# Designs tried in a protein design run: peptides against a protein of PDB entry 4GMN. Part 85

Target 1, 375 residues: chain A of PDB entry 4GMN
Amino acid sequence: RYANITLLALVTLASIGTDFQETLVKGNQGSRESPISAADEEWNGFDDADGDAMDVDQKSSSGEDQEEDYEEIDVKEDDEDDDDDSITSEMQADMERVVGADGTDDGDLEDLPTLRELIQTAVPQLIRLSNLPIDSDESLTIQSHALSALNNISWTISCLEFANGENANIHNAWYPTAKKIWRKTILPILEADSADLKLATQVTSLAWAVARVLHGETPTDGNPHRKFISLYHSSKQQAGGNSNSIEEPEDPFQGLGVKCIGVVGSLAHDPAPIEVNREVGVFLVTLLRQSNNVPPAEIVEALNQLFDIYGDEELACDKEVFWKDGFLKHLEEFLPKMRTLTKGIDKRTQPELRTRADEALLNLGRFVQYKKKHA

## One batch from the design tools (peptide; made by RFdiffusion4, then SolubleMPNN)

Design b2_p14_1_s3 (from b2_p14_1, 7 letters changed)
Fold by OpenDDE base, seed 1:
Structure b2_p14_1_s3 (fold): chain B 375 residues (1-375), chain A 14 residues (1-14)
Amino acid sequence: as target 1 above (375 residues)
Amino acid sequence: KLDPKAPPKRPSLD
C-alpha cells in the first residue's frame, strides 16, 4: 500500500517534470518568435486589368430541399475526463511567469510556489528515496522512479537561461539543491560500481542535468569525470560482446555514451580545475580521432562540449589546455572527417541527427577559423 | 559567433 502510493507520487512527479519542460520549450519557442517585423513590403497594387467579366448567368436550379430528418443521435459525450492534465493551473501559471519574465523581474521564489515546493519539499524526499538500501525489487523500483523524477526536475531547471543573471532567484534556490543531488544521490550510486547499466544510464542522465547548471562548480570530490569516462568505455565494451543489445534507444541522443560526454563536458567548464579540464578535453579530442568507431550522435555532443569549454580565449583552459595540448590541429584534421560523417547520415531516416550534425559541422568550421585568427 | 545549440533532449519516461 505505502509503496504503491509512493510509486504513484514518484510517477506523478516525473510526469510533472516532463510536462513542465514541454511547456517551457513551447513558451521559449513563443518568446523566440521575435515579432517577425512584417517588413512593410509595400503591396504594390495589382494593376486593374479591365478583364471583361463575362456575366455567366448561373441558372438558379431550384434544388428541392429534401428535409432529410437527421435523427439527432444523442451521442452521449461520455466526458472521459482525460485526467492527463498533469499540468495543474498553478504549474502553468508558474511556467508562464518563468517564460514571460523578460530577465529584469528578480521575482522571488515566493512568486513561483510550485517550483519552490518542487525544489524545497519534493527534491529532498526524492534524494532520500534514491538512497534507500536496495534489498528488494520494490526498493529498486522506488530508486528508479526517484531518479526519474529527479532527472525530470533537474533537466527542466537546466533548460532555463541563467546567463547574465537571468532567473537568478531560481538559480540561487536550485544551486545548493543541485550540489546536494550530486553529493547525496549521484556520487554514492557511482561509487557503488554497479554492473546495472539501467541504473548507470539513469544516474548519468541526472548527472548531466545537474552538471548543465553547476558546470565547473560541480563538486570534484572523488574525480567523478574519470568515473563517467570509465563508464563510457565500459559501456562500449559490453555492447560489443553480448548480442543482448540493450535496445539502442530509438533516439541516438539518448544513448549512455552521449550522456557520459554531456556530463564530462559540463564538468570541464570554467572554473573547473585545469587538470579536470585537460582530462576531459583529451577524452573528447580522442573521440574525434577515433571517430570511425564512435556513433555520430556522440561526435556531435563531443564537438558541442569542446566549443562550449574552449569558446572563450580569456579562460585559463584556452592557454593551458587548448593551445598547449594542440587541440586546434586535431579539430582541423577532423573537419574533413566530420564533412564525410555528416554526409553519410540519411536525412530521411535520421532527420534530427543530420540537422544536429550539419550544425556541429558549421560550428566546427567557424570555431577553427576563430581559433586560427586568435592564435 | 557560434550558432545556438539545441539543448539535449530529456530522457522520456517511456
Scores: peptide ipSAE 0.027, ipTM 0.741, DockQ to the pose 0.283; fails the geometry check
Fold by OpenDDE base, seed 5:
Structure b2_p14_1_s3 (fold): chain B 375 residues (1-375), chain A 14 residues (1-14)
Amino acid sequence: as target 1 above (375 residues)
Amino acid sequence: KLDPKAPPKRPSLD
């Protein structure tokens, strides 16, 4: 009875975290303001205005308009008003304020009472539940649900814009809690050397969500980047040996390999120690060199992390790692491989993977040109 | 624009 109530509360907190993200995404689509597309960071390399417009007069061949009569399949939208009563009027009001508020630098979240209770009351209990002694299947189930709830909350918060002082009140309230999740939940589980790939995947997903807010300010104690690199390699060895393939997630971007890359990339941002940055940068560049045996989704994530880490030439890691370790040469040598990889992805069967690979290829070309100009 | 760094879809609680 008490266990079932605890599990129901954890599922409800994980659902609240999910619905909060969906409402952020829907709210951002409804506002004509530029979508807070956390991913519409097209790497806008500086518009160097002097690019001679080569007028490539590609003659449009007049292909005949075959009007294929698309039979209008009258999909009766059965308006099943599934009153998803999951979103409280208070949560919806907090969501409307998150989308509309010029960020007051007030970490007290006075205007966001539901988000405040989530961060200040719920998350500390979830951290406690994620640290229970595992002595039963019940305690393991409670830990897994607590990690799922922490993951969902942390991912939702990591999708808010914090650049230029946006949402500073939420950032300031979350930041100490994110560090507490890292130190109290993530590090102890990573140190326990568990052979449980499910637990490792949950912790790595949570670590990525937390590291997307903390970046290079993530605590480097115990070299957690090396643990995630080791987990990456261990996951590849296990997938190759057992014909009991753990069902590869249908979504290529949900794989443990992608999550490991996302964590270590986020950990390597300024002001991370140069040694941490170097070890991560060498890992990412090594994936590109070995790309024949690396899933396309992991290559896309590794490229995006390399662009974010080394896009700013004023950062110490540009001189001390990127140029010093000769990363440009490896990126240039990878360009023709990336073109082949991207063209090999079927647009019909894997539209998301193809779109993200086409973008990563475009950004790789721009990034290489930028770095060659600033050499 | 398509959001390329869409956060990993939350693990379904299913």
Scores: peptide ipSAE 0.026, ipTM 0.733, DockQ to the pose 0.318; fails the geometry check
Fold by OpenDDE base, seed 4:
Structure b2_p14_1_s3 (fold): chain B 375 residues (1-375), chain A 14 residues (1-14)
Amino acid sequence: as target 1 above (375 residues)
Amino acid sequence: KLDPKAPPKRPSLD
């Protein structure tokens, strides 16, 4: 009984975290569409067409009242139980405020009560449930659902803009909780060195969502970047040997390899230690050099991580890693390979992969030109 | 199924 209620609550929290993201994405799209002021459509004045009121003669055509016996089709209103999977009016109101709020610097989510309860009340319980001793299939199921709920919440929050002090109230409320997820949920699972690839995929997805907010401020204790690089390599070795490999997710961007790249890339951002940045940068550049054996989605993610890590020339990693280790040469040598790879993706069968590869190819060309100008 | 959401599209480097 308690287990079923706990599982239902975990599923509900994971759904809430999902719906919250969809509405935040819709709201952010609506705010970037600055309403093109429809006011600058010059109201071309009503031409005073003196349309002569032609006196349409009232020909009293005697309508014979054919009483067509409208058979009252008793349309049974099938009460379509509108499965009110509707975002609660409270959640919708919180999401509208997240899109519109000039962030007051105080990490007090007074105006965001649902998000506050999610961060302050729900997430600490999910962290506790993810840390239960695994002694049964029931405890493993609870952990998996707790990780799923934490993943969806963390991904949702990681889709908010935090640059230039945007959403500072949400950032300040989330940041200590994100560090707690990292230290209490992610690190212990990574240290247990479980052969469970499902659990590894769940924790890596959560780690990416958390690291997309914490970046280089993610705790470096125990060198977690090396654990994710090791997990990347071990996952490739297992997939190559067993024809009964875990069904590769239908979405190429949901693969464990992409998630590992996303985590380690995010961990390498400033102010990460230069040694961490170097190890990750060398890993990512090595994937580009070995691109013939790397899935296209992983190449796209590796490129995007390299652009984000090394896009700023004022950062210590630009001089101490990018220029010092000669990364520009490797990116320039990869540019013709990326053109070939991108052209090899069928737009009809893999439209998203092709779109993201076309974008990454464009950005690679721009990035190489930028770095050559700032050399 | 609680499908892990797709990573958000990165903005293009303008």
Scores: peptide ipSAE 0.026, ipTM 0.740, DockQ to the pose 0.079
Fold by OpenDDE base, seed 3:
Structure b2_p14_1_s3 (fold): chain B 375 residues (1-375), chain A 14 residues (1-14)
Amino acid sequence: as target 1 above (375 residues)
Amino acid sequence: KLDPKAPPKRPSLD
């Protein structure tokens, strides 16, 4: 009984986190609709051509089938209004405020009660549940659901803009909680070095969501970037041996390899230690050199991480890593390979992967030209 | 399975 209620509450929290993400993505698209002037081009209705109704006289076969007296079991449709998936009017109002808030600098979430309860009340309990001793299938199930709820909440918050001091109140409230998730949930699971690739995928997804907000301010204790690089390599070794693969995610971008790249890329941003940046940068550039054996989705993510890490020439990592370690040469040598890789993706079977590869190829060309101009 | 949505599309470097 209590287990089922706890699982239901964890599923509901994970659903809430997903629906909040959809609303944020839709809200950020809506604000960029410049009023396209409704050019009233009267779409001239095509003429009602008089197509003659052929009167096919289908014969009346009089089958005498028996009136079996099915007792109307008055199944009361308990309209279980599955309104449990509806974004509450309070959550929608919090979203509209987040998208519209020229945020006051005080980390006070007084005007965001739903988000406040998620950060202050739900997340501390989810952190506790993710750290339960695993002694039963029930405790493993609770941990998995707690990680899923933390993942969805963390992903939702990571979709907010925090550049230029935007959403500073939410950032300031989330930042200490994100560090707590990292130290109390992510690091202990990574240090346990379990052969459970499902758990590793869940914790890596959560780590990416958290690192997308903390960036180079993510706690460097125990060299977490090396743990995720190790996990990347271990995941490739296991996939190569058993053709009874763990269900390859239908989405190429949901793979453990992509998630590992996303985490380590995010960890390498300024103000990360220059040695962390170097180790990650060398890892990412090495994937490009080995691109013949790397999934296209991982190449797309590795390129995007390299653009974000090394896009600013004023950062210490530009001079101390990008130029010193000769990354420009590797990007230039990769450009013709990326063109071949992108052209090899079937637009019909993998339309998203092709679109993201076309975007990454365009950005690679621009990035190489930019770096050559600023050399 | 609550599919962890792919990271939001990055803006192109214009």
Scores: peptide ipSAE 0.025, ipTM 0.737, DockQ to the pose 0.079

Design b2_p14_2_s1 (from b2_p14_2, 5 letters changed)
Fold by OpenDDE base, seed 5:
Structure b2_p14_2_s1 (fold): chain B 375 residues (1-375), chain A 14 residues (1-14)
Amino acid sequence: as target 1 above (375 residues)
Amino acid sequence: MLDPNRPPPDLSSP
């Protein structure tokens, strides 16, 4: 009876975390009513203003129109009005305030009561529940649901913009709590070294969400980046040996390998120790060198992390790691392999993976050109 | 710029 009430409360907190995210995504799409194709958010580098316009003569080759008769599949929109009664009016009002807030509010979460209660009341209990002694199937179930709720809340918060002082009130409230999740939930589970891949996937997802906000300020105690690199390698060894591998998630970006790359990439951002940055950078570049045996989604993730870590030339990691360890050469040598990899992805069966691979290929070309100008 | 449209991992609890 108490267990079922606790489980229902944990499922409800996990739902609230997801519904918050969906509302943030929907709210951010509503402000993008300018039809600038999402394809034009290409990584432009920093605008150095002094570039002479080289006229590239686009020779128009007229290829013949083959009218392929697209059969209109009459998709009956069954308007099942799923009255998703999950969103409370208070939650919607908090989300409308977060999406509409000009980033000048350094204030308390007084105007965000639902988010305040999630951070200040719910998360401390979820941390407690995730740290219960595992002595029963009931305690395992409670831990799993507590991790799911922490994951959903942490991911939702990690989708907020915190650059340039945006959402500073939320960042200031979340930051100490995120460090507490890391030290009290993530590190103890990683140190227990359990053979449970489900638990490892849950804690790695949570670790990525937390590290997306904390970046290089994530607590480096016990070198957690090495544990996630080890977990990455262990996950690949298990997939190769047993036909009872956990079904690869239908979404290629949900894989434990992608999650491990996302965590270690986020941990390597400034102000991470140069040794941490180097070990992660070498790991990521090694994935590109071994790309024939690496899933395309993990390559896309590894590229994006490399761009985010080494995009800024003012950072110590640019000089001390990127240039010293010769990463530019490896990226340049990878460019033709990335073109082959991207072209090998079927647009019909994996449209998202193909789009994100086309973007990562384009950004790789730009990044290599940028770094060659600033050499 | 982190793509804000990077879908968080499917948070669907099974």
Scores: peptide ipSAE 0.020, ipTM 0.691, DockQ to the pose 0.416
Fold by OpenDDE base, seed 2:
Structure b2_p14_2_s1 (fold): chain B 375 residues (1-375), chain A 14 residues (1-14)
Amino acid sequence: as target 1 above (375 residues)
Amino acid sequence: MLDPNRPPPDLSSP
């Protein structure tokens, strides 16, 4: 009885975390009259304050009109009105305030009552439930659902913009809570060194969501980056041995390998210790060198993490790691391999993976050119 | 920058 009520409450909190995310995505789409396609977030380098916008004179080569007769496939949208009545008017109003808030108010979450209760009331209970002694299948189920709810809430918050002081009130409320999730939920589970790949995937997903906000300010106690690198390697050894039992996630980006790369990448950002940055950077560059044995989604993630970590030349990691360890050469040598890898992805069967690989290839070309100018 | 429009992990609760 109590367990069923706890499980229902955990499922409800996990749902609320998802519904907030969907509302945030819908709100961001409504405020952007132009769909900035995820494809148009091209890595442009750092804006050098010297506004010499390279006027890329796109000489319009008038290539001939091939009228490809697009047969209008009359896709009858069966409007299955799935009345997703899950989004409360209060949750929608909170997300509309988050999307519409010019981030000028360092104020309390007084104007975001649902988000306040999630951060201040729900998350501390979820942390407690995730730390229960595992003595039964019921306690394991409670831990799994508590991790799912923490994951969903943490991912939703990690999709908010916090650059330039945007959402500062939410950031300030979340930051100490994110550190508590890291220290009280993530680290103890990673220290238990369980052979449970499901639990490892859940905790790694949560760790990524938390590290996307904390970056290099993530607690370095116990060298968590090395644990995630070890988990990455362990996951590959298990997948190679039992080709029959790990359902590869339908989404290539949901794999434990991608999640491990995302965590360690996020942990390597400034102000991370230079040795943490170096160990992560060497790991990521090593994946590119070994690309023949690495899933394409993990290569895409490893590239994006390398661009994010080493995009800024003013950071200590640029001089002390990127240049000192000769990463530019490895990235340049990887360009022809990335072109081959990207062309090998079928657009029909894996459209998202192909799009994200085309973007990562473009950004790799730009990044290599940028770094060569600043050498 | 991590693409903020990156579809978050499938949050499908079991």
Scores: peptide ipSAE 0.020, ipTM 0.696, DockQ to the pose 0.398
Fold by OpenDDE base, seed 4:
Structure b2_p14_2_s1 (fold): chain B 375 residues (1-375), chain A 14 residues (1-14)
Amino acid sequence: as target 1 above (375 residues)
Amino acid sequence: MLDPNRPPPDLSSP
C-alpha cells in the first residue's frame, strides 16, 4: 500500500515536471509575442521610375592641399605598473566559505509558488528517495521513479534562459538544489559502479539536466567527467558484444552516448578547471576524428558542445586548450566528413537528425571561419 | 552567431 502511494506520487511529480515545461515555454513565447502592431504600412514597392541618367559634368575643382601640420603629440608612455590584483588567499578562503556556506539564499520565488514547492519541498524528498538502500525490487522501482521525477524537474528548469541575468530568481533558488542533486544523488550512484545500464542512463540524463545549469561550476569532486567518458566507452563495448538488443532509442538523441557527451560538454564550460576542459575537449575532438564509427547524433552533440565551450576567445580555455592542442586543424579536417555525414541522413526517415546535422554543419563552417580570423 | 536554441532532449516520460 505505501509503495503504491509513493510510486503514484513520484509518477505525479514526474508528470508535473513535464507539464510545467510546456507552461514555462508557452509563457516565455507569449512574452516575445508582443503584438507587433501590424502597422500595415503597405511597403509600396519601388516604382521603377525611369530616372534619366543626367550627365553630372566633371567640374575639376582643384582644391588646394592645405598641409595641416599634425603636431606629433608626444604620448608619454606612462609605465602604469601592472598591479597584479592577485586574489589574496583571504579572498579565496572567503570564496570557499561562501561556496561552502549552505547559505540558503532561497531565491525569492514569491511569484512562482508551484516552482518554489517543487524546489524546496519535492526535490529534497526525491533526493532522499533516490538514495534509499537498494534491498528489493520495490526499492529499485522507487529509486527509478525518484530519478525520473528529478530528471523531469531538472530538464524543465534547464530549458529556462539564465544568460544575462534572465530568470535570476529561479537560477538562485535552483543552483544550491542542483548542487545537492549532484552531490547526494548523481555522484553516489556513479560511484556505486553498477552494471545497470538503465540506472546509468537515468543518472546520465539527470546529470546532463543539472550540468546544463551549473556548467563549469558543477562540483568536480571525484572527476565526474572521467566517469562519464568511461561510461561512454563502456556503453559502446556492450552494444558490440551482446545480441541483447538494448533497443536503440527511437530518438537518436536519447542515446546514452549523446547524454554522456552532453554531460561532459556542460562540465567543461568556464569556469571549469583547464585540465577538465582539456580532457573533455580532447575526448570530443577524438570523436570527430573517429566519426566513421560514431552515430550521427553523437557527432552533432559533440560539435555543439565544442562550439559552446570554445566560442569565446577571452576564456582561458581558448588559449590553453583550443589553440595549444591544435583543435582548429581537426575541425577544419572534419568539415568535408561532416558534409558527407549530413548528406547521408535521409530527410524522410530522420527529419530531426537531418535538420540538426545541417545546422551543426553550418555552424562548423562559421566557427572554423571565426577561429581563422582570430588566429 | 551560433544558434543557442537547441531543442531540449525529450523529457523521458515516466
Scores: peptide ipSAE 0.018, ipTM 0.689, DockQ to the pose 0.330
Fold by OpenDDE base, seed 1:
Structure b2_p14_2_s1 (fold): chain B 375 residues (1-375), chain A 14 residues (1-14)
Amino acid sequence: as target 1 above (375 residues)
Amino acid sequence: MLDPNRPPPDLSSP
């Protein structure tokens, strides 16, 4: 009875975390008259103050108007009023404030009651529940649901803009809580070194969401980047050995390998220790060098992480790692391989993977050009 | 370039 109430509360908190994300996406779409898909942020490099816009003459080939007469299929809209009553009016109002706030109002979390209660009341209980001794299938189920709820909340918060001091109130409230999730939930589970790939996938997803906000300020105690790199390699060895492969998730980007790359990439951002940055950068560049044996989604994620880590030339990691370790040469040598890889993805069967690979290929070209100009 | 709008996997599904 108490366990079922706890499980229901955890499922509800996980749903609230998802519904909050959906409301954020809907709110952002309302504020941006152009759906810039979150994938469509082209890596523009660092702002070259020298505006030599290379006019890439896109010759608009005027292809001829073939009027194909589409027969009006009178699809009766059965108005299934799916009253998606999941989003409370309070959550919607909180998200409308977060998304609609011109980032100048350091509004106290007092004005964000749902988000405040999630961070201050729910998350501390979820941390406690995720760190219970596993002594039964019931305690394992509670841990799994607590990790799911922490994941959804952490991902939702990681989708807020924190650049230029935007949402600074939320960032300031979340930041110490994110560090608590890391130290009290993520690290203990990673240190337990369980052969449970489901648990490893959940904790790695949560670690990515947390590391997307903390970046290089993520606690470096116990060298967690090496644990995630080890987990990446271990996951590949297990997939090769047993025909009881965990069904690869239908979404190629939901794989444990992608999640490991996302975590270690996020951990390597400034102000990460240069040695942490180097170990991660070498890992990511090594994936590109070994690309024939790496899933395309992991290559896309590894590229995006490399662009984010080494996009700014003013960062110590640019000089001390990118240039010193000769990463540009590896990216240049990878560019023709990436073109082949991307062209090998069927747009009909894997449209998202193909789009994200086309974008990562474009950005790789721009990044290589930028780095050559700033050499 | 984090895809900022990449929804978390809905892990609320049992």
Scores: peptide ipSAE 0.023, ipTM 0.699, DockQ to the pose 0.338; fails the geometry check

